# Peptides against a protein of PDB entry 3HTU: the designs that were tried, part 20

Target 1, 75 residues: chain A of PDB entry 3HTU
Amino acid sequence: RRPEEWGKLIYQWVSRSGQNNSVFTLYELTNGEDTEDEEFHGLDEATLLRALQALQQEHKAEIITVSDGRGVKFF

## One batch from the design tools (peptide; made by RFdiffusion4, then SolubleMPNN)

Design b2_p13_1_s3 (from b2_p13_1, 7 letters changed)
Fold by OpenDDE base, seed 1:
Structure b2_p13_1_s3 (fold): chain B 75 residues (1-75), chain A 13 residues (1-13)
Amino acid sequence: as target 1 above (75 residues)
Amino acid sequence: KKEKAKELMEKLL
């Protein structure tokens, strides 16, 4: 799958689960209990980041990067 | 390596 395709799957999960406007760490998205049954569970961080960047271009997410932390807010 | 969203939010404050 291409990054944008992963992004679509991730956002579909966020939307369907009613978690819009929620914040996640990158780790939670791919390693958390909430996504254990999702296709993107276990996705490598590099690909995840590219997927989120695709969503960000669509104004569906905002990647949060601080000095020692990374996450994402979905809209 | 695990980090909770709460901790991330705190870093944004």
Scores: peptide ipSAE 0.160, ipTM 0.747, DockQ to the pose 0.480
Fold by OpenDDE base, seed 2:
Structure b2_p13_1_s3 (fold): chain B 75 residues (1-75), chain A 13 residues (1-13)
Amino acid sequence: as target 1 above (75 residues)
Amino acid sequence: KKEKAKELMEKLL
């Protein structure tokens, strides 16, 4: 799958899962308990980042990068 | 923007 395709899958999960909080660390998305049954669970960080960047271009997510960590907010 | 990011990151903790 291309990064854009992964992004689509990730966003579909976010939008349909009824999450009460749309903010995640990158680790939570691919290694967290809430995504254990998702196709993108276990996805490497590099590919994940590219997927999120694709979503960011579509204004569906915002990658948050600070000195002590990274996360993402979905819209 | 930095403050916004910081606020969002605090929600991650």
Scores: peptide ipSAE 0.136, ipTM 0.715, DockQ to the pose 0.121
Fold by OpenDDE base, seed 3:
Structure b2_p13_1_s3 (fold): chain B 75 residues (1-75), chain A 13 residues (1-13)
Amino acid sequence: as target 1 above (75 residues)
Amino acid sequence: KKEKAKELMEKLL
């Protein structure tokens, strides 16, 4: 899958599960309990980041980068 | 690397 295809799957989950306007760490998206049954569970962080960057271009997400961690807010 | 979203949000405050 291309990054934008992963982004589509992730955002579909966000929308269907009512997680809009919520914040996740990158770890929670691919390793958390809430996404255990999703296709993107276990996705490598590098590919995840590219997927989220695609969503960010569409103004559907904002990537948060701080000194000791990264996360994302979905819209 | 595991971290809770709440902790991340606190870093932004």
Scores: peptide ipSAE 0.157, ipTM 0.746, DockQ to the pose 0.405
Fold by OpenDDE base, seed 4:
Structure b2_p13_1_s3 (fold): chain B 75 residues (1-75), chain A 13 residues (1-13)
Amino acid sequence: as target 1 above (75 residues)
Amino acid sequence: KKEKAKELMEKLL
């Protein structure tokens, strides 16, 4: 899958689960309990980041980067 | 913008 395709799957999950306007760490999205049954569970961080960057370009997410880690807010 | 991001991350850490 292309990063854009992963982004689509991730955002579909966010939307269907009613978690728009929520914040996640990158780790939670691919390693958390809430996404265990999703196809993107276990996705490597590099590919995840590119997927989220694609969503950010569409104004559907904002990647949060601070000294102690990274997260993402979905819209 | 950075401060807002920090506030959001503080909730996650």
Scores: peptide ipSAE 0.138, ipTM 0.716, DockQ to the pose 0.093

Design b2_p13_1_s4 (from b2_p13_1, 7 letters changed)
Fold by OpenDDE base, seed 1:
Structure b2_p13_1_s4 (fold): chain B 75 residues (1-75), chain A 13 residues (1-13)
Amino acid sequence: as target 1 above (75 residues)
Amino acid sequence: KREKAEELMKKLL
């Protein structure tokens, strides 16, 4: 799958699970308990980031980068 | 450990 395709799957999960407007760490999305049954569970962080960047271009997410870490907010 | 870090991160975000 391309990053854009992963982004689609991730956003579908966000929407279906009612996580819109929620904030996640990158680790939480791919390693958290909430996504254990999702196809993107275990996805490498680099690919995850590219997926989220694709969503960000679509104004569906905002990647938050601070000195102590990174997260993402979904819209 | 990691869970704590995630919670702290959420507060910062």
Scores: peptide ipSAE 0.134, ipTM 0.724, DockQ to the pose 0.434
Fold by OpenDDE base, seed 5:
Structure b2_p13_1_s4 (fold): chain B 75 residues (1-75), chain A 13 residues (1-13)
Amino acid sequence: as target 1 above (75 residues)
Amino acid sequence: KREKAEELMKKLL
């Protein structure tokens, strides 16, 4: 899958899951318990980042970087 | 350990 395709899958999950919080660490998206059954679980961080960047271009997400890590906010 | 880190990270975002 291309990064854009992964982005689509991730965003679909976010939209359908009804998560109360729209903020995630990059780690929990691919390694967290909440996404264990998703196709993108286990996805390498590099590919994940590209996927999120694709979503960011569509204004569907915003990648956030702080001193101790990175996360993403979905819209 | 990682869960703790994630929780802290979310508070910063």
Scores: peptide ipSAE 0.137, ipTM 0.729, DockQ to the pose 0.452
Fold by OpenDDE base, seed 2:
Structure b2_p13_1_s4 (fold): chain B 75 residues (1-75), chain A 13 residues (1-13)
Amino acid sequence: as target 1 above (75 residues)
Amino acid sequence: KREKAEELMKKLL
């Protein structure tokens, strides 16, 4: 899958699952308990980042980078 | 430990 395709899958999960918390660390998305049954669980961080960047271009997400790590806010 | 780190990160976002 292309990064854009992964982004689509991730956003579909965020949207359809009715998540009360739209803020995630990158680790939570691919290694968290909440996404254990999703196709993107276990996705490598590099590909995940590119997927999120694709969503960011569509104004569906905002990647937050701090010295202590990275996260993402979904809209 | 990792869970706590994630929680702290969320507070910064």
Scores: peptide ipSAE 0.145, ipTM 0.727, DockQ to the pose 0.391
Fold by OpenDDE base, seed 4:
Structure b2_p13_1_s4 (fold): chain B 75 residues (1-75), chain A 13 residues (1-13)
Amino acid sequence: as target 1 above (75 residues)
Amino acid sequence: KREKAEELMKKLL
């Protein structure tokens, strides 16, 4: 899958799951319990980042970078 | 270790 395709899958999950908090760390998005049954679970961080960047371009997400790591907010 | 770190980092976001 292309990063854009992964982004679509990720965003679909976010939208359909109805999460109270739309903020995730990159790690919990692909390694957390909440996404264990999703196809993107275990996705490498590099590909994940590109997927999220694609969503960011569509104004569906914002990647947040802090000194200790990265997260993402979905819209 | 990594999971705990991510939990802490999430609170900073």
Scores: peptide ipSAE 0.138, ipTM 0.737, DockQ to the pose 0.500

Design b2_p13_2_s1 (from b2_p13_2, 10 letters changed)
Fold by OpenDDE base, seed 1:
Structure b2_p13_2_s1 (fold): chain B 75 residues (1-75), chain A 13 residues (1-13)
Amino acid sequence: as target 1 above (75 residues)
Amino acid sequence: SLQKRREELLKRR
């Protein structure tokens, strides 16, 4: 899958689970228990970032970078 | 956990 396609799958999960306007760490999206049944579970962080960047271009997500970690807010 | 702590930190931003 292309990063844009991963982004679509991730956003679909966020939307269907009612997690819009929620903030996640990057780790919990791909390694957390809440996404164990999702196709994007186990996705490498580099590809995840590209997927989220694609969503960010569409104003569907905002990647948060801080000194002690990274996360994402979905809209 | 570290993950929960990080989540809380990020949610506060």
Scores: peptide ipSAE 0.427, ipTM 0.857, DockQ to the pose 0.130
Fold by OpenDDE base, seed 4:
Structure b2_p13_2_s1 (fold): chain B 75 residues (1-75), chain A 13 residues (1-13)
Amino acid sequence: as target 1 above (75 residues)
Amino acid sequence: SLQKRREELLKRR
């Protein structure tokens, strides 16, 4: 799958899963308990970042970068 | 855990 295709799958999960908070760490998305049954679980961080960047270009996500970690906010 | 700490910090923003 291309990064854009991964982004689509991730966003579909976010929009359908009924999350109480739209902010995630990158680790949480691919290694967390909530995504264990998703196709993108275990996805490498480099591909994940490119997928999220594609969503960001579509104004569906905002990547958050701080000194001690990274996350993403979905819209 | 480190993950829990990061989640808390990022979700506060």
Scores: peptide ipSAE 0.415, ipTM 0.854, DockQ to the pose 0.133
Fold by OpenDDE base, seed 3:
Structure b2_p13_2_s1 (fold): chain B 75 residues (1-75), chain A 13 residues (1-13)
Amino acid sequence: as target 1 above (75 residues)
Amino acid sequence: SLQKRREELLKRR
């Protein structure tokens, strides 16, 4: 799958589970309990980041990069 | 764990 395809799957989960406007760490998206049954569970962080960047270009997500940690907010 | 703590901190932002 291409990064934008992964992004679509991730955002579908966000919308389906009612997690819009929620904040996640990158780790919990791919390694957390809430996504264990999702196709993107276990996805490598590099590909995840590219997927989220694709969503960010569509204004569906904002990647949070600070010194004390990283995450993503979905819209 | 550190990861769980970070997750909670980010969600509070």
Scores: peptide ipSAE 0.408, ipTM 0.852, DockQ to the pose 0.141
Fold by OpenDDE base, seed 2:
Structure b2_p13_2_s1 (fold): chain B 75 residues (1-75), chain A 13 residues (1-13)
Amino acid sequence: as target 1 above (75 residues)
Amino acid sequence: SLQKRREELLKRR
């Protein structure tokens, strides 16, 4: 899959899962318990980042990069 | 792991 296609799958999960929190760490998206049954579980971080960057271009996400880690806010 | 812990702290901010 292309990064844009991964981004679509991730955003669909966020939109349909009814998650209370719109902020995630990058780690929990691909390694967390909440996404264990999703196709993007186990996705390498480099590909995940490119997928989120595609969503960011569409103003559907904002990648948060700080000294002690990274996360993403979905809109 | 240290990485997981740091990211958990990030989410809690």
Scores: peptide ipSAE 0.380, ipTM 0.841, DockQ to the pose 0.121; fails the geometry check

Design b2_p13_2_s2 (from b2_p13_2, 8 letters changed)
Fold by OpenDDE base, seed 2:
Structure b2_p13_2_s2 (fold): chain B 75 residues (1-75), chain A 13 residues (1-13)
Amino acid sequence: as target 1 above (75 residues)
Amino acid sequence: SLQQRREELRKKN
């Protein structure tokens, strides 16, 4: 899958689960309990970042990059 | 904790 395709799957999950406007660590998106049954579970962080960047271009997400940890907010 | 991490990210957003 292309990054934008992964982004679509991730955003669909966020929307269906009613978690818009929620903040996630990058780790919990792909390794957390809440996404264990999702296709993007286990996705490598590099690909995840590219997927989220695609969503960010569509104003559907905002990547939060700090010195100690990274996360994302979905809209 | 995970919740603490989320809050820290939210504050910096």
Scores: peptide ipSAE 0.488, ipTM 0.869, DockQ to the pose 0.145
Fold by OpenDDE base, seed 3:
Structure b2_p13_2_s2 (fold): chain B 75 residues (1-75), chain A 13 residues (1-13)
Amino acid sequence: as target 1 above (75 residues)
Amino acid sequence: SLQQRREELRKKN
């Protein structure tokens, strides 16, 4: 899958689960309990980042980078 | 905690 395709799957999950305007760490998004049954569970962080960047271009997400880690906010 | 981390990320956003 292309990063844009991964982004679509991730955003579909966020939207269908009613978690818009929620914040996730990058780790919990792909390794957490809440996404265990999703196709993007276990996705490598590099690919995840590119997927989220695609969503960011569409103003559907914002990647948050801080000194102690990274996360994402979905809109 | 995870909850604290989410809060910190939200504040930095």
Scores: peptide ipSAE 0.488, ipTM 0.869, DockQ to the pose 0.083
Fold by OpenDDE base, seed 1:
Parts: C-alpha cells; sequence; structure tokens
Structure b2_p13_2_s2 (fold): chain B 75 residues (1-75), chain A 13 residues (1-13)
C-alpha cells in the first residue's frame, strides 16, 4: 500500500470509531490495543508518518512534533 | 501515562 492508502484506512478507523478530534501518540495508533484488529496495526512509524502527512495535506490531521515526543490530532 | 501524554500533546497542538 502507498502512504496515502494507509492514511485512508487510518482515517476510516478514526471516523468509524468516533475518534475525530482525538489526539494519539504515533505509537498507540499502530501498536496500541485499540487498533489490534486494524490492517494498519504494526505499521512501521516511518510509513505511518508519511500516511499522516498525506492526511495533513487534506486537513484531516495535524501532526504534532515537539522535542518531547510526537502525536497526531484528527479532524 | 498515555493519558498524560495525550494531554501534553493537546497543550502543544
Amino acid sequence: as target 1 above (75 residues)
Amino acid sequence: SLQQRREELRKKN
């Protein structure tokens, strides 16, 4: 899958689960218990970041990058 | 905790 395709799957999960406007760490999206049944579970963080960047271009997500960790907010 | 990290991220958003 391409990063933008992963982004689509991730955003679909966010929408279906009612997690819009929620904040996640990057790790919990792909390694957390809440996404164990999702296709993107276990996705490497580098690919995840590219997927989220694709969503960010569509204003569906905002990647929060700070010195003390990273996360993402979905809209 | 995870909740604490989420809140920290929200503050820095």
Scores: peptide ipSAE 0.490, ipTM 0.869, DockQ to the pose 0.084
Fold by OpenDDE base, seed 4:
Parts: structure tokens; sequence; C-alpha cells
Structure b2_p13_2_s2 (fold): chain B 75 residues (1-75), chain A 13 residues (1-13)
């Protein structure tokens, strides 16, 4: 799968699942309990980042990059 | 905690 294809899968999950918080750490998206049954679970962070960047270009996500950690906000 | 991390991220942006 291409990064943008992964992005689509991730966003579909975000949209379909009821979340109390639209902000995620990058780690919990691919390694967390909530996504254990998703195809993108276990996805390497480099590919994840590219996937999220594709979503960001579509204004569906905002990557939060700070020195003490990274995350993403979905819209 | 994860909740704390999420909140920190939200505050950063």
Amino acid sequence: as target 1 above (75 residues)
Amino acid sequence: SLQQRREELRKKN
C-alpha cells in the first residue's frame, strides 16, 4: 500500500470509531490497544508519518511535532 | 499517562 492508501484506512477508522479525543500519539495509532484489529496496526512510523502527511494535505489531519513527542489531530 | 500526553499535544497545537 502507498502512504496515501494507509492514510485512507486510518481516517476511515477514525471516522467510524467513536473517540473521546481526536488527538492521538503516533505510537498509539499503530501500537495501541484500540487499533489492534486494524490493518494499519504495527505499521512502521516512517510510513505512518507519510500517510498522515497525505491526510494533512487534505486538511483531514494535523501532525503535531514537538521535541518531547509527536501526535496527530484528526478533523 | 496517555491522557496526559494527548492533552500536552492538544495544547501544543
Scores: peptide ipSAE 0.476, ipTM 0.867, DockQ to the pose 0.142

Design b2_p13_2_s3 (from b2_p13_2, 6 letters changed)
Fold by OpenDDE base, seed 4:
Structure b2_p13_2_s3 (fold): chain B 75 residues (1-75), chain A 13 residues (1-13)
Amino acid sequence: as target 1 above (75 residues)
Amino acid sequence: DLEKRKRELLAKN
């Protein structure tokens, strides 16, 4: 899958699960309990980041970077 | 701590 395709899958989960306006760490999104059954679970962070960047371009997400890590807010 | 990390992210956002 292309990053954009992963982004679509991720956002579909966000929308369907009512997680809009929620914040995730990148690790939580792909390794957390809430996404265990999702196809994107276990996705490598590099690919995840590109997927989220695609969503960010669509104004569906915002990647947040702080000194001790990164996360994402979905809209 | 996950919740602390999220609060930090929210503060930055």
Scores: peptide ipSAE 0.377, ipTM 0.832, DockQ to the pose 0.083
Fold by OpenDDE base, seed 2:
Structure b2_p13_2_s3 (fold): chain B 75 residues (1-75), chain A 13 residues (1-13)
Amino acid sequence: as target 1 above (75 residues)
Amino acid sequence: DLEKRKRELLAKN
């Protein structure tokens, strides 16, 4: 899958699951319990980042960087 | 701590 395709799958999950909190750490998104049954669970961080960057271009997400790591806010 | 990390992300955003 291309990064854009991964991004689509991720955003579909975010939308369909009706997340109360739209902020995730990158690790939580692909390694957390909440996404354990999703196709993108276990996705490598490099590919994940590219997927999120694709969503960011569409104004569907914002990648947030802090001193202790990175996360993403979905819109 | 996951919650702490998320709070930090939210605070910056």
Scores: peptide ipSAE 0.388, ipTM 0.835, DockQ to the pose 0.173
Fold by OpenDDE base, seed 1:
Structure b2_p13_2_s3 (fold): chain B 75 residues (1-75), chain A 13 residues (1-13)
Amino acid sequence: as target 1 above (75 residues)
Amino acid sequence: DLEKRKRELLAKN
């Protein structure tokens, strides 16, 4: 799958599960319990980041970078 | 601490 395709799957989950306007750490999104049954669970962080960047271009997410880590807010 | 991390992210966002 391309990053954009992963982004689509991720955002679909966000929407279906009512997680819009919520914040996740990148690790939580792919390794957390809430996404264990999702296709993107276990996705490498590099690909995840590209997927989220694709969503960010569509104004569906915002990647948040702080000194001690990164996360994402979905819209 | 996940919650702490999230709060930090929210604070910057």
Scores: peptide ipSAE 0.386, ipTM 0.833, DockQ to the pose 0.083
Fold by OpenDDE base, seed 3:
Structure b2_p13_2_s3 (fold): chain B 75 residues (1-75), chain A 13 residues (1-13)
Amino acid sequence: as target 1 above (75 residues)
Amino acid sequence: DLEKRKRELLAKN
C-alpha cells in the first residue's frame, strides 16, 4: 500500500470509531489496544508518518512533535 | 506515561 492508502484506512477508522478531534501518540495508534483489529496495527513508524503527512496535506490531521516524541491530532 | 505525553501534545497543539 502507498502512504496515502494507509492514510485513508487510518482516517476511516478514526471516523468510524468517533475519534475525530482526538490526539494519539504515534505508538498507540499502531501498537495500542484500540487498533488491534485494524489493518494498520503494527505498521512501521516511517510508513505511518508518511501516511499521516498525506492526511495532513488534506487538513485531516496534524502531526505534533514535543520533547518526548510525536503524536497526531485528527480532525 | 501516556496521559502525560498526550497532555504535552495537546498543550503544543
Scores: peptide ipSAE 0.380, ipTM 0.832, DockQ to the pose 0.082

Design b2_p13_2_s4 (from b2_p13_2, 6 letters changed)
Fold by OpenDDE base, seed 4:
Structure b2_p13_2_s4 (fold): chain B 75 residues (1-75), chain A 13 residues (1-13)
Amino acid sequence: as target 1 above (75 residues)
Amino acid sequence: SLEERRRELLEKR
């Protein structure tokens, strides 16, 4: 899958899973308990970042980068 | 905790 395709799958999960918040660490998206049954679980961080960047271009996400970690806010 | 980490990310934006 291309990063854009991964982004689509991730966003579909976010929009349909009934999350109580829209902010995630990058780690929990691919390694967390809530995504264990998703096809993007275990996705390498480099590909994940590219997927999120694609969503960001569509104004569906905002990547949060700080010195001690990274996360993402979905819209 | 995960909740704390999410908050830290938001606070540093």
Scores: peptide ipSAE 0.456, ipTM 0.854, DockQ to the pose 0.145
Fold by OpenDDE base, seed 3:
Structure b2_p13_2_s4 (fold): chain B 75 residues (1-75), chain A 13 residues (1-13)
Amino acid sequence: as target 1 above (75 residues)
Amino acid sequence: SLEERRRELLEKR
């Protein structure tokens, strides 16, 4: 799958899950309990980042990169 | 905790 295809799958999960919290660490998206049954579980972080960057270009996500951690906010 | 990390991300954004 291409990064943008992964991004689509991730965003579909975010949308259908109806979670209250729209902010995630990068780790919990691919290694967390909430995504164990998702196709993108276990996805390497480099590919994940590219997927999220694709979503960011569409204004569907904002990657949060700070010195003390990284995450993403979905819109 | 995960909740703590999420809060930290929001605070630092």
Scores: peptide ipSAE 0.465, ipTM 0.857, DockQ to the pose 0.146
Fold by OpenDDE base, seed 2:
Structure b2_p13_2_s4 (fold): chain B 75 residues (1-75), chain A 13 residues (1-13)
Amino acid sequence: as target 1 above (75 residues)
Amino acid sequence: SLEERRRELLEKR
């Protein structure tokens, strides 16, 4: 899958899961319990980042990069 | 905790 395709799958999960939290660490998206049954579980972080960057271009997400970690906010 | 990590991300934006 292309990064854009992964981004679509991730955003669909966020939208349909009814998650009360719109902010995630990058790690929990691919390694957390909440996404264990999702196709993108186990996705390498480099590919995940590219997927989120695609969503960011569409104003559907904001990547948060700080010295002690990274995360993403979905809109 | 995970919640603490999420909060920290929000606070640093």
Scores: peptide ipSAE 0.465, ipTM 0.858, DockQ to the pose 0.143
Fold by OpenDDE base, seed 1:
Structure b2_p13_2_s4 (fold): chain B 75 residues (1-75), chain A 13 residues (1-13)
Amino acid sequence: as target 1 above (75 residues)
Amino acid sequence: SLEERRRELLEKR
């Protein structure tokens, strides 16, 4: 899959999962228990970042990069 | 906790 395709799958999960908080750490998206049944579980972080960057271009996500961690906010 | 980490990300943004 292309990064854009991964982004679509991730965003679909976020939209349908009924999450109370739209902010995630990058790790929990691909390694957390909540996504164990998702196709993007186990996705490498480099590809994940590219996927999220594609969503960010569409204003569907905001990648949060700080000195002691990274996360993403979905819209 | 995970929630605390999420909050920290928001606060440091």
Scores: peptide ipSAE 0.461, ipTM 0.856, DockQ to the pose 0.143

Design b2_p13_3_s1 (from b2_p13_3, 5 letters changed)
Fold by OpenDDE base, seed 4:
Parts: sequence; structure tokens; C-alpha cells
Structure b2_p13_3_s1 (fold): chain B 75 residues (1-75), chain A 13 residues (1-13)
Amino acid sequence: as target 1 above (75 residues)
Amino acid sequence: KKKKVEELKEKLL
């Protein structure tokens, strides 16, 4: 899959999962318990980042970087 | 990793 395709899958999950919090760490998205059954579980961080960057370009996400990690807020 | 995730998440919020 292309990064954009991964982004679509991720965003679909976010939209349909009914999550109370729209902010995630990158690790949480691909290694968390809540996404264990999703195709993007276990996705490498490099590909994940590119997928999220594609969503960011569409104004559907914002990647947040702090000194000791990264996360994402979905819209 | 769970603890680290929570700590990091607080910084992101």
C-alpha cells in the first residue's frame, strides 16, 4: 500500500472507532491494544509518518512533535 | 511502553 492508502485506512478507523480522544502517540496507533485487529497494526513508523503526512496535507490530521516523541491529532 | 505512551500523550495534549 502507498502511504496515502494507509492514511485512508487509519482515518477510517479513527472516524468509526468512536474514540473519545482524537490525539494519539504514533506508537499507540500501530502498537496499541485498540488497533490490534486493524491492518495498519505493526506498521513501521516511517511508513506511518508518511501516511499521517498525507492526511495532514488533507487537513485531516496534525502531527505533533515534542522533544521525546511524536503524536497526531485527527480532525 | 504503556506508561511511556501515557506520559508522552500528556505532552501532546
Scores: peptide ipSAE 0.345, ipTM 0.825, DockQ to the pose 0.646
Fold by OpenDDE base, seed 3:
Structure b2_p13_3_s1 (fold): chain B 75 residues (1-75), chain A 13 residues (1-13)
Amino acid sequence: as target 1 above (75 residues)
Amino acid sequence: KKKKVEELKEKLL
């Protein structure tokens, strides 16, 4: 899959899961228990970032970078 | 690594 295709899958999960919190660390998106059954579980960080960047271009996500790590907010 | 994740998450908020 291309990064934008991964982005689509991730966003579909976010939209359908009905989660209370729309902010994630990058780690919990691909390694967390909540996504264990998703196709993108275990996705490498480099591909994940490209996927999220694709979503960000569509104003569906915002990548947050702090000194200690990165996260993402979905819209 | 859950504890570390939560700590990082709070910094992102």
Scores: peptide ipSAE 0.314, ipTM 0.812, DockQ to the pose 0.636
Fold by OpenDDE base, seed 2:
Structure b2_p13_3_s1 (fold): chain B 75 residues (1-75), chain A 13 residues (1-13)
Amino acid sequence: as target 1 above (75 residues)
Amino acid sequence: KKKKVEELKEKLL
């Protein structure tokens, strides 16, 4: 899958699951219990980042970087 | 792992 395709899958999950908290760490998206049954669970960080960057271009997400990690806010 | 995630998440909020 292309990054854009992964991004679509991730965003669909965010939308369908009715998340009351739209902020996630990159780790919990691919390694958390909440996404254990999703196709993108276990996705490598490099590909995940590219997927999120694709969503960011569409104003559907904002990647947040701090000194000790990264996260993402979905819109 | 869960604890680490929560700690980082708080910094992102």
Scores: peptide ipSAE 0.351, ipTM 0.826, DockQ to the pose 0.644
Fold by OpenDDE base, seed 1:
Order: structure tokens, then sequence, then C-alpha cells
Structure b2_p13_3_s1 (fold): chain B 75 residues (1-75), chain A 13 residues (1-13)
């Protein structure tokens, strides 16, 4: 799958699970219990980041970068 | 790692 396709799957999960406007760490999106049954569970962080960047271009997410970590907020 | 996630999440909020 392309990053954009992963982004679509991730956003679909966010929408269906009612997680819009919520903040996640990159880790919990792919390694957390909440996404254990999702296709994107276990996705490498590099690909995840590209997927989220694709969503960010669509104004569906905002990647938050701080000195000691990164997360994402979905819209 | 759950604790680490929570700690980081707090910094992101």
Amino acid sequence: as target 1 above (75 residues)
Amino acid sequence: KKKKVEELKEKLL
C-alpha cells in the first residue's frame, strides 16, 4: 500500500471509532491495543509518518512535533 | 511502554 492508502485506512478507523479531534502518539496508532485488529497495526513508523503527512495535506490531521516526541491530531 | 505513551501524550496535548 502507498502511504496515501494507509492514511485512508487510518482515517477511516479514526472516523468510525469516533476518535476525531483526539491526539495520538505515533506509537499507539500502530502498537496500541486500540488498533490491534486494524490492518495498519504494526506499520513501520516511517510509513506511518508518510501516511499522516498525506492526511495533513488534506487537512485531516496535524502532526505534532515536540523536542521529545511526535503525535498527531485528527480532524 | 504504556506509561511512556501517556507521558508523551501529555506533552502533546
Scores: peptide ipSAE 0.322, ipTM 0.815, DockQ to the pose 0.662

Design b2_p13_3_s2 (from b2_p13_3, 7 letters changed)
Fold by OpenDDE base, seed 5:
Structure b2_p13_3_s2 (fold): chain B 75 residues (1-75), chain A 13 residues (1-13)
Amino acid sequence: as target 1 above (75 residues)
Amino acid sequence: MKKKVEELMKKLL
């Protein structure tokens, strides 16, 4: 899958699970309990980041980079 | 994870 395709799957999960306007760490998205049954669970962080960047370009997400880590807010 | 998410949220605001 291309990053944009992963982004679509991730955002579909966000929408159908009611996680809009929620913040996640990148680790939580791919390693957390909430996504354990999703296709993108276990996705490598580099690919995840590219997927989220695609969503950010569409104004569907905002990547948060702070000194103690990275996360994302979905809209 | 929750604590780190909270920290990120606080910094986003």
Scores: peptide ipSAE 0.113, ipTM 0.712, DockQ to the pose 0.287
Fold by OpenDDE base, seed 2:
Structure b2_p13_3_s2 (fold): chain B 75 residues (1-75), chain A 13 residues (1-13)
Amino acid sequence: as target 1 above (75 residues)
Amino acid sequence: MKKKVEELMKKLL
């Protein structure tokens, strides 16, 4: 899959799953309990980041980068 | 160790 295709799958999950909040660390998206049954569970961080960047271009996400970690806010 | 949403949120405040 291309990064854009991964982004689509991730955003579909976010939209359909009824999350209590729309903020995640990158680790939680690919390694967390909430995504264990998703195709993108276990996705490498580099590919995940590119997928999220594609979503960011579509105004569906905002990547948050701080000195010792990264996360994402979905819209 | 797992990175938590709470840890990220604290850095945004």
Scores: peptide ipSAE 0.125, ipTM 0.723, DockQ to the pose 0.453
Fold by OpenDDE base, seed 1:
Structure b2_p13_3_s2 (fold): chain B 75 residues (1-75), chain A 13 residues (1-13)
Amino acid sequence: as target 1 above (75 residues)
Amino acid sequence: MKKKVEELMKKLL
């Protein structure tokens, strides 16, 4: 899958689970208990970031970057 | 170890 395809799957999960406007760490999305049954569970962080960047371009997410951490807010 | 959103949020405040 391309990053934008992963982004679509991730956003579909966010929407279906009713978690729009929620904030996640990148780790939670791919390693958390909430996504254990999702296809994107275990996705490498680099690909995840590219997926989220694609969503950000679509105004569906905002990547939160601080000096020692990253997360994402979905819209 | 689990990385929680609370830890991230603390860094943003």
Scores: peptide ipSAE 0.117, ipTM 0.715, DockQ to the pose 0.509
Fold by OpenDDE base, seed 4:
Formats: sequence, structure tokens, C-alpha cells
Structure b2_p13_3_s2 (fold): chain B 75 residues (1-75), chain A 13 residues (1-13)
Amino acid sequence: as target 1 above (75 residues)
Amino acid sequence: MKKKVEELMKKLL
């Protein structure tokens, strides 16, 4: 899958689970219990980041980068 | 490394 396709799957999960306006660490998205049954569980961080960047271009997410971590807010 | 939202929020303050 292309990053944009992963982004679509991730955002579909966010939307259907009612988690718009929520914040996740990148780790929680791909390694957390909430996404264990999703196709993007276990996705490598580099691909995840590119997927989220695609969503950010669509104003559906904002990537948060701090000194020792990264997260994302979905809209 | 495992990280929680709370840890991320702490870093934003």
C-alpha cells in the first residue's frame, strides 16, 4: 500500500470509532490495544509517518513532534 | 520504545 492508502485506512478507523479530535502517540496507533485488529497495526513508523503526512496535507491530522517523541491529532 | 499520550503531553508543556 502507498502511504496515502494507509492514511485512508487509519482515518477510516479514527472516524468510525469516533475518535476525531483525539491525540495519539505514533506508538499507540501501531502498537496499542485499540488498533490490534486493524490492518495498520504493526506498521513501521517510517511508513506511518508518511501516511500521517498525507492526512496532514488534507487537513485531517496534525503531526506533533517534540524532543523525545511524536504524536498526531486527528480532526 | 513504548510511549503514552500523557508522556507526549508532558513534553508539550
Scores: peptide ipSAE 0.123, ipTM 0.720, DockQ to the pose 0.527; fails the geometry check

